# Ledger of designs, part 7: peptides against a protein of PDB entry 3ESW

Target 1, 322 residues: chain A of PDB entry 3ESW
Amino acid sequence: NNIDFDSIAKMLLIKYKDFILSKFKKAAPVENIRFQNLVHTNQFAQGVLGQSQHLCTVYDNPSWHSIVLETLDLDLIYKNVDKEFAKDGHAEGENIYTDYLVKELLRYFKQDFFKWCNKPDCNHCGQNTSENMTPLGSQGPNGEESKFNCGTVEIYKCNRCGNITRFPRYNDPIKLLETRKGRCGEWCNLFTLILKSFGLDVRYVWNREDHVWCEYFSNFLNRWVHVDSCEQSFDQPYIYSINWNKKMSYCIAFGKDGVVDVSKRYILQNELPRDQIKEEDLKFLCQFITKRLRYSLNDDEIYQLACRDEQEQIELIRGKTQ

## One batch from the design tools (peptide; made by RFdiffusion4, then SolubleMPNN)

Design b2_p15_1_s2
Fold by OpenDDE base, seed 5:
Structure b2_p15_1_s2 (fold): chain B 322 residues (1-322), chain A 15 residues (1-15)
Amino acid sequence: as target 1 above (322 residues)
Amino acid sequence: DEIKKLRKLIEELQK
C-alpha cells in the first residue's frame, strides 16, 4: 500500500491550521481569572500590561503617518535607497528593498534629522552651549508642555548667562518631529513611528535596565531584526551584552499583533536575576495579551502570525540570531 | 525540549 504521503501531508496541514486557530479563540474563564490575578498581584505583570495598552496601539495612527511622511525628506531617502538597491538588490529580489529602506532611515534619522540630547543648549546663548549647562533636577510640565504628553521636565542652569533652560521629556512623537532631540526614549519613540509610517511591521523593545529599541520584521530575512536608531544599528542584537557589557534581566517586545519576551535574543551574557515574575507566568501573560490583540483578525491573518511566532520561538531556542 | 514540543503537537493533532 503506497502511503500517499502527499495526502497525509495535506491532512496534517489542515489539522495543524485548525489547531492553531483554536488557540486564538476567546479566552476561557479560567484563563481570564489567572490573568486578572496575575496583573493584580504581580507588579511586573501590571507594568507589562500597562506598556502593552500604550505601545501596541499608539503608533497605528494614519494621521501621524501622514505628518511623518510630509516632514521627512522622502526624495533624499528614496534616492539613497535606490542607489544602494541598484548595486546588489536586484540579485536578491524585491523584498531586500525594505531592508535597504530601514538602513537608510537609520542613517537619515541619526545623521540628518535627530540629535542626541544629554544636556540641552542654553535657550539664551544658542546652539552648541550644552557644555555650559548644569542640571538642577526635574519637575512637572507647565501648561504648554502638558499639551504634548510630557510627564517630566529636566531643568538646567547655564553657567555662562545664569538663565534656566527647560528640557521637557515629550512622549508625543509629533512634537519630537519639531524638537528633533532627545535620549533613547525619544529616539525610539519617534523612530518607531517613522518605521510604522512606511507600512512596516515594527515592535518596540523595552529593556528593564533603562534602554529601548525597535525590531523590524524583514520579509527578506523572514525574521524579526534588531533595529536601534541611537546606534544606527541593523541586525546587531549582541551590541548590548557583548559590546556594552550591559547586564540585563528582561527584554519585552510590544507590537500591534503581540507581546513577546525577546530576552534570549539580547541577553547573551551577564544575565541579571529574572526574579520579577515566574517564567511560566510571564509566558502566560505575553500569550494572553497577544491573544487579545488578535481577536479581530481573520483566520488567515491569525495563521500567518502564528507561523511567524513559531519560527521566532525556534530561532530564540537555537540562538540562530547570534 | 523542541522535540518534546513537536511530539506534543503531533499527539494533539492525532486527537
Scores: peptide ipSAE 0.008, ipTM 0.436, DockQ to the pose 0.126
Fold by OpenDDE base, seed 3:
Structure b2_p15_1_s2 (fold): chain B 322 residues (1-322), chain A 15 residues (1-15)
Amino acid sequence: as target 1 above (322 residues)
Amino acid sequence: DEIKKLRKLIEELQK
């Protein structure tokens, strides 16, 4: 009996598609109850939900994308991308061009566009005066700062002139296009928007231990790729655990199509206790939010994303056999 | 168990 493996494979794919699609149907009443109970009883779950309500959708703004593209030196960026792409030839296919684009955006952003701000320069003394600045603490935003989604303002006194300089921590990424400075939060926020403005699939990665970065989906590599704008880092998920010897417990990725626990990609050593939520509950939470984010998608889109999700889960379980 | 087998088969077929 010649087992028609092709016929079996096709049948299995159909059954698998149907099975996957069945999981993405409207949540059963029991799942809704479980979700509601979880977010009401677990602070970490509530935090993840709250972050998802913002981070999964905020960057999908065509008006913001236009403003970004009008603000960046696109001629310089594409000139550099084209130059690097031409060196490697066409042998690797057109999909690799996006990887070159992201690498150039990392370079451009760190070297030409944005500035790290440990302390602000003195508004009175001018540039390169941050060394003279003493922190006085933080306060709420004033009326002007409040227009740009500012949660807190750091206050500094100049040791030279005695004047006060305010460093508002803006969450409006469009305001960050003007200010061109910040710390990891501002860097990641604006850089996430920048990557989105080029039509890329991007996730915002939140680490519980006070760091944030991006992932983008590389069509060339066919996986999610670590991207840290602060470090000009491309595909170096190990930098935190190994290079920085950072201790971490949770890394959660937030994108338009899903919320994913990506801790296994980044927490390679020095793992802190994961005691904020049960692992099963976190898995359920991420899946439930992801399901909600996909409610408007058609069956083919759901299936394609589910295949990508499965591939990512396999990657995260197997570890990179480097 | 069948679903796990199906997943493994799909992984192999997508290679």
Scores: peptide ipSAE 0.007, ipTM 0.468, DockQ to the pose 0.353
Fold by OpenDDE base, seed 1:
Structure b2_p15_1_s2 (fold): chain B 322 residues (1-322), chain A 15 residues (1-15)
Amino acid sequence: as target 1 above (322 residues)
Amino acid sequence: DEIKKLRKLIEELQK
């Protein structure tokens, strides 16, 4: 019996596709109960859910994308990208152009556009006066600051002139296009929106130990790539664990198509106890939220994303972020 | 183990 290996292969592929698609069907009643119990009983799970409700969807705003593209110096950006691409990019293929774009956006954002703010300058004394600023504490926003999704305002007194300067911690990324200053939160928030405005697949990565960054899906490298706007870093996931010797417990990536535990990509040494949630419960939570985010997608889109997810999981297990 | 075998087979069939 000539085993038609091609026919068997086709049948196996169909059965595999159906199996994968079956995992993204509407949650069973038992899974809904497990999810509800988990988010009501576990504070970390509730936090991940709360973040997903904002971070997975907020950056998919066409009006914001237009405002970003109108605000950036696109002529300068594309001139620099074209210059770098012309050197070596043609030999590597067209998909590498997007990697050059992300690298230039990192340069442009840090060097030309946005500013790190440990302490604000004095509103009265002017530029380069942050050294004279003493923190007095934090308070709620006033009526004007509250218009821009501000939860906290840091208050500073100038040691030279005695005047008070307010540093609102804005969460509205459109306001950040105006203020052009902040810490890791403001940097990552606006930079995530910038990357999304160029039509890129981007995730927001939250680290429990007070840092945040991005991941970009490179079509050239065919994987998720570490991107840190604060550090002007591209594809250097090791910088936190190795270069900074940072201790970390959790890194969670939030994107429009899913929530993923990416801790294995970034926690290479000095791992802190992962005691906030059971590993199986965290895996369940991320999968459950991911399924919900994909409910409106067709079978082919679901299958393509599932294949991407599988490749990422293989990479995370093998430690091949080299 | 069967899922790993299927994954490997699919990777080979997608080449």
Scores: peptide ipSAE 0.007, ipTM 0.470, DockQ to the pose 0.301
Fold by OpenDDE base, seed 4:
Structure b2_p15_1_s2 (fold): chain B 322 residues (1-322), chain A 15 residues (1-15)
Amino acid sequence: as target 1 above (322 residues)
Amino acid sequence: DEIKKLRKLIEELQK
């Protein structure tokens, strides 16, 4: 009896697809109850939900993409990409070109476009006066600052002239295209939008220990790639744990298609206690939010994303990021 | 990759 292995494989693949699709059906009442209870009783879960409601969708704005592309020096960017791509002897049309683009965007953003702002310059004394600035604390935004999704304004006094300088922490990435300065939050926010504006699959990674970065899905590498605009870093997930010797507990990635605990990619040593939520509850939460984000997708899209998720989970378990 | 998916499916269908 010649077992038609091809027929069996096809049947199993169909059953697999159906099984995967069944997981992404509308949440059962029990799952909804569990979700509601979790977000109402666990502050960390509530925080993850709140972040997902913003970070998963905010960057999918075609108007913003146009503004970004109009603001960047695209001629310089593509000239540099083409130059580096040609040096390595790649043929046009290879998926690797996008990796070169992201690397150039990292260079361009850090070296040519955006500025790190530990302290602002004094508005009265002018440029290169940040050394004279003393923090006085933080306050709420004024009426003008509030127009640009500003949650907090840092207040500084100049030791030289005594004047007050405001440093609004803008969350509007379009305003950041104008201000061209910030810390990790502003850097990651605008850089996430920049990458999205090129049509890339991007996630915003939140670390509980006060850092943020991006992940880009490389079609060439067929995986999520670490991208840190502050560090001009591409595919170096180890920089925090190893190079910085940073202690971390949670890294959560937020994208249009899902929320994923990516802690295993970045927390290689010096792990802090993961005591904010039960591991099972965090897994459930991320899956539940991901399921909601995919409700409007067709079966083929859901299946492809589920396959990607599975590959990522395997990667994270094996510790083979490199 | 398909074989791995199949194995995983079998494991999940046996749960």
Scores: peptide ipSAE 0.008, ipTM 0.464, DockQ to the pose 0.111

Design b2_p15_2_s3
Fold by OpenDDE base, seed 4:
Structure b2_p15_2_s3 (fold): chain B 322 residues (1-322), chain A 15 residues (1-15)
Amino acid sequence: as target 1 above (322 residues)
Amino acid sequence: NFKKIAEELLKKLKE
């Protein structure tokens, strides 16, 4: 009996696909109850949910993408990308071109476009006066600042002239295209939008220990790649744990297609206690949110994303990002 | 793991 192994393999693949797809069907009542109980009883879970409601969808705005592309010096960017791409002897059409684009965007953003702001310059004394600024604390936004999704305004007094300078912490990335300054939050926010504006698969990574960065899905490398605009860093997930000797507990990635605990990619040493939520509950939460984000996708899209998820989970378990 | 097994099986079947 010539076992048609091809037929069996095809049948197994179909059954496997169906099995995977079955996991992404509408949540059972018991899962909904578990989810509701978790987000109502666990503050960390509530925080992750709240972040997902914003970060997973906010950057998928075609109008914002157009504004970004109109604001950036695209001629300079592509000139530099083409130069570096050609220098390394790559042919046009290789998936690696996008990696060069992201690297140039990192360079351009840090060197040419955006500014780090520890303290603002004095509005009265002018440029390069931040050294004279003393923090007075933070307050809520005024009516104008509130138009740009500002949650907090840092207040500074000039030691030279005595005037007050406001540093609004804008969450509107379009406003950041104008202000072109901030800290890790503003940097990551705008840079995430920039990458999205080029049609890239991007996630926003939140670290509980007060840092944020991006991940980009490289089609060339076929994995999520660490991207930090503040550091002009590409594929260096170790910089926090090793170079900075930073202690960390949680890193959560937020993208249009899912929420993923990526802590294992970045927390290589000096791990802080993961005591904010049970590991099983965090896993459930991320999976549940991810499932919701995929409800409108077709079976092929769901299956492709599930395959990516599996590959990433294998990577995270094996620690092979070095 | 199952996908990898299926892919490995498919590779073996093409040998």
Scores: peptide ipSAE 0.020, ipTM 0.524, DockQ to the pose 0.084
Fold by OpenDDE base, seed 5:
Structure b2_p15_2_s3 (fold): chain B 322 residues (1-322), chain A 15 residues (1-15)
Amino acid sequence: as target 1 above (322 residues)
Amino acid sequence: NFKKIAEELLKKLKE
């Protein structure tokens, strides 16, 4: 009896697809109760939910994408990408072009476009005067600053001229296209929008220990790739734990199609206690939010994303990104 | 998770 292994394999794949699709149906009443109880009783869960409500959707704005593309020097960017692709890319296929694009965007953003701002320059003394600035503290935004989703304003006094300079911490990424400066928050915020404007699959990664970065899904590498605009870093998830010797507890990735605990990719040593939530509850929370984000997707989209999720989980377990 | 998926798949194949 020649077991038709091909027919069995096809049947298995059909049953697997049906099984996966069944997981993304509307949440059962018991799951809704568990979710509501978790977000009402656990502060960390409330924080993850709150961040997901903003970070998972805010960057999917076609109007913002147009403004970004009109603001960037696209001729320079594509010239540089084409140059690097012509050297190495032809043998590796068309999908590698996107990796070169992300690498050039990292270069362009750090070298040509955006600036790191520990302290602002004095508004009266001009450029390169940040060394003369003394912090006086922080305050709420004024009427003008409030127009650009400003949560706080850092206040500095110039030691040279005595004038006050305001450094508003804008959360509006379109305003950041004008100001062209900030810290890790502003860098990651605007750079996430930039990557999204090129039609890329991007996640915003929040680290509990006061850092943020991106992940990009590489079709060439067929995985999520670490991207840090501040560091001009591509595929170097180890830089925080190993190079910086940073102690970390949680890294959570937020994208349009899901919320994922990516701590295993970045926390390689010096792990802090994960005591903010039970591991099973965090897993449930991320899966529940992910399920909600996918409610409007068709069966083929759900299946493709689920296959990607499984591949990522296997990668995270095997430590292949080390 | 893979084991559980495989077990559920096997269960569904027997149905």
Scores: peptide ipSAE 0.008, ipTM 0.459, DockQ to the pose 0.126
Fold by OpenDDE base, seed 3:
Parts: structure tokens; C-alpha cells; sequence
Structure b2_p15_2_s3 (fold): chain B 322 residues (1-322), chain A 15 residues (1-15)
């Protein structure tokens, strides 16, 4: 009887692996037609596709990683990580060190490196003059600003000296290493690159209601962890729904290995209508893009990622039942 | 899920 059960268990595991791998084969013609129709007929789907084409791959740039690591005070960062890691007596093993690193990077970024910019200081009057700045509107970038992937420039007039100050909204994260200021978009953009530069698995989370943050895959916790550079927050997905009482409809995570609807992790109350796309179409879209991102991976990589995805889906379902 | 069933069977075999 015991020999039969072992044989059955092994056979079931083989069949399961084959079943999982079969889902990541080349898309059938019918799936391609469904995808094309969806992105051409649904504006939200087109937006998700457009974001995936940028956010899933832009941070996988070794040249940018080198520039980041050369710009940061690595001696200070690792000194602080080692100090905090030593306080806990190393009891939790080596994998927890990465969690301490991410926590220190959050501290370093917010306290030592980057600044929040609601309004810019006056270029003529100097520091701490933002209170004297009146918004005049937004315009397109000039020739110099256009070199750094700038979509819009906010224009301000100083009430004291009358001079104009430009606040370019740069999307080039390397330029942000120089300017060291911005709002949630600039913060999340550069911080995502910083985390990627340390070789971490990171996703960019887009919220439809004008906020953005990161997720980091913790090997210690064996799950995706909420990370918000603006809030210096680690593993606090409830901040938006509970602490801010924010109303939200969609949270979509973009990473090199997939696109995932993570709304269930963050939308705990005050859910807005999800009327931009059918739920089955959004699920199909995310799965289809994820499948395309994994086309070059081997069977073992595909299987490991699929196991991770399954655990995340179980987590997201259970979180609603608590 | 075939994985869960297989894992449960393997666990029982180790007991």
C-alpha cells in the first residue's frame, strides 16, 4: 500500500508540473485575437499594456545600476544595515539581512538623499522660498529638459522677486539622482531603480487614484512586501485604505516577470467601482502580458515563478477573509 | 489542485 501511494504522489507532481508548463507555451491564435481586440477596444487595457512596455523592463539596465551604486553612500548604508542586523543577534538567518537593507534604503532615501517638492524654491531667492511661489500652469519641456524624458514642466512665479522658476517633471531616473527632488512619481521611479540596483526582485505598483509605490519580494518572508519610499514604509499595505481613508479602484503591479492585479492587498475599504474593464478581461490581460514576459525563460524558471504566483494568489484570497 | 494533493500524500508517506 505504501509503494502505491509514493508512486501516485510522484505521478501527480509530474502531471502538475506539465500542466503548469503547458500554460506558458506560445499563445493560441484565439488568445492573440482576444488580446488584440481587448487593447484596441478598452482604454484601460491599452493603458496597462503601455505601462507594461515601459515599467516591466526599463529598470533592468546594468549601466543605470552601476551609476546608482556609484552615487549612493554605500559605506554609510551597509554600516547602518550591519548595526541593525547585529542588534537582533542574527537569529533569523541570512535571508533577513535583505529586509534590513530595504529598511535602511527607505531611511537613507527619505532622510539623507531625496526631498519632497510640493512647490519649488525660487531659483533667485534661494532655499526655503517655496511659500512665495504661485503656480502659473504647465507647459512642454524646452530643448535641455527634453534630454531627460520630461513630459511636463510646472511653471511658478515668485511673489517676492517676480522671477519664473521651472519645475520639470523628469522621468529619467538618472537625472533624478542629480535633482534629488520630486513628488510620488519621481520618488517611486528612482527608488524602484535603487532597489533593482541591489539585485532585488521589485515591482512598480500603479494606483489609478494618483499614487505609486513598490513591492519587494522578501526571501525571508517568502512573499511580496509593500514598500513606499514617500512614507518610509515597509510591509504596511493598509496605509492607504485605513490610515489615509483613501478610496481606490485598481492597484496594478509591474515587474520584469509579470503584471499582477494586487488591488486585494491594498483596497481593504472604500472600494470605488471597478468599471473600467470586466474582471475576466483584466485577469486575461495580466496573464497574457505575464506569459509574454516569460517566453525566453526555461522550464525550471517558469515553474518556480508559477509556484510563486500561486502562493501570492492564495495570499490575496485569504486576506479578504480575515 | 494536483500539487496540494501530491504534497499531502508525500507528507503522509513521511509519517
Amino acid sequence: as target 1 above (322 residues)
Amino acid sequence: NFKKIAEELLKKLKE
Scores: peptide ipSAE 0.020, ipTM 0.526, DockQ to the pose 0.147
Fold by OpenDDE base, seed 2:
Structure b2_p15_2_s3 (fold): chain B 322 residues (1-322), chain A 15 residues (1-15)
Amino acid sequence: as target 1 above (322 residues)
Amino acid sequence: NFKKIAEELLKKLKE
């Protein structure tokens, strides 16, 4: 009797694996048509696609990872991680070390490395002069700024010396290692690269209501963990809806292996109308992009990721962080 | 759900 049940369980697992793998096969012609129609007719869908083309791949650059690791004070970081890890007496296993690393990177980034920039300091008057700066508006990048994927430049006049200071909004994260200042966009951009440079599974989360953050896949917690570099926040997805009382409609996570609507993790109250796309079409879009991102993966990788996706979907439905 | 069921079945069979 026991031998038959093991055989049945193995057969069920094989059939289940085959079923899951069948869902990640090349898109049927009908799915391609649906996708093309959706991105051509729906602006939100086009935006999600455009973001996926950048955010899902840009951080997977080994040269950038090397530059990051050469720039950070790794001795300080690992000293602090080792110190915190030692306090728990290794009782929770080696996988928790990565959680300590992410927590230290949050601390290091906010406290020691990067600066919030509401207004720039005056280039002429020096440090701590931002209070004297008046915004004049925004303009396009100059020839030098354009080298670093700059979309816009904010222009400020110093009330003290009358000089103009430029605050370029760089999208090149390597340039941000030099400038070490910005707002939520620059913070999240560089911090996403930093986390990736340590070989972590990271997603970039875009919120339609003008905020961005990260998610890290914790092997210890066996789930995606909220990470906000601006807030030095680890595993606090509630901060936006509850602490900030922020109204939100969409949170979309972009990673190398998939695009996921994570709105249910972060939108706990004060939900804005989700009127930009049909829910079925958004689900289809995210799944379609995710399939494309996984086309080069082997069957075992696809299966493992699909199992992770299923676990996340269960978590998002239950609203319970395990 | 099927994986979890199969894993639970496998656990029960190993006991």
Scores: peptide ipSAE 0.020, ipTM 0.532, DockQ to the pose 0.110

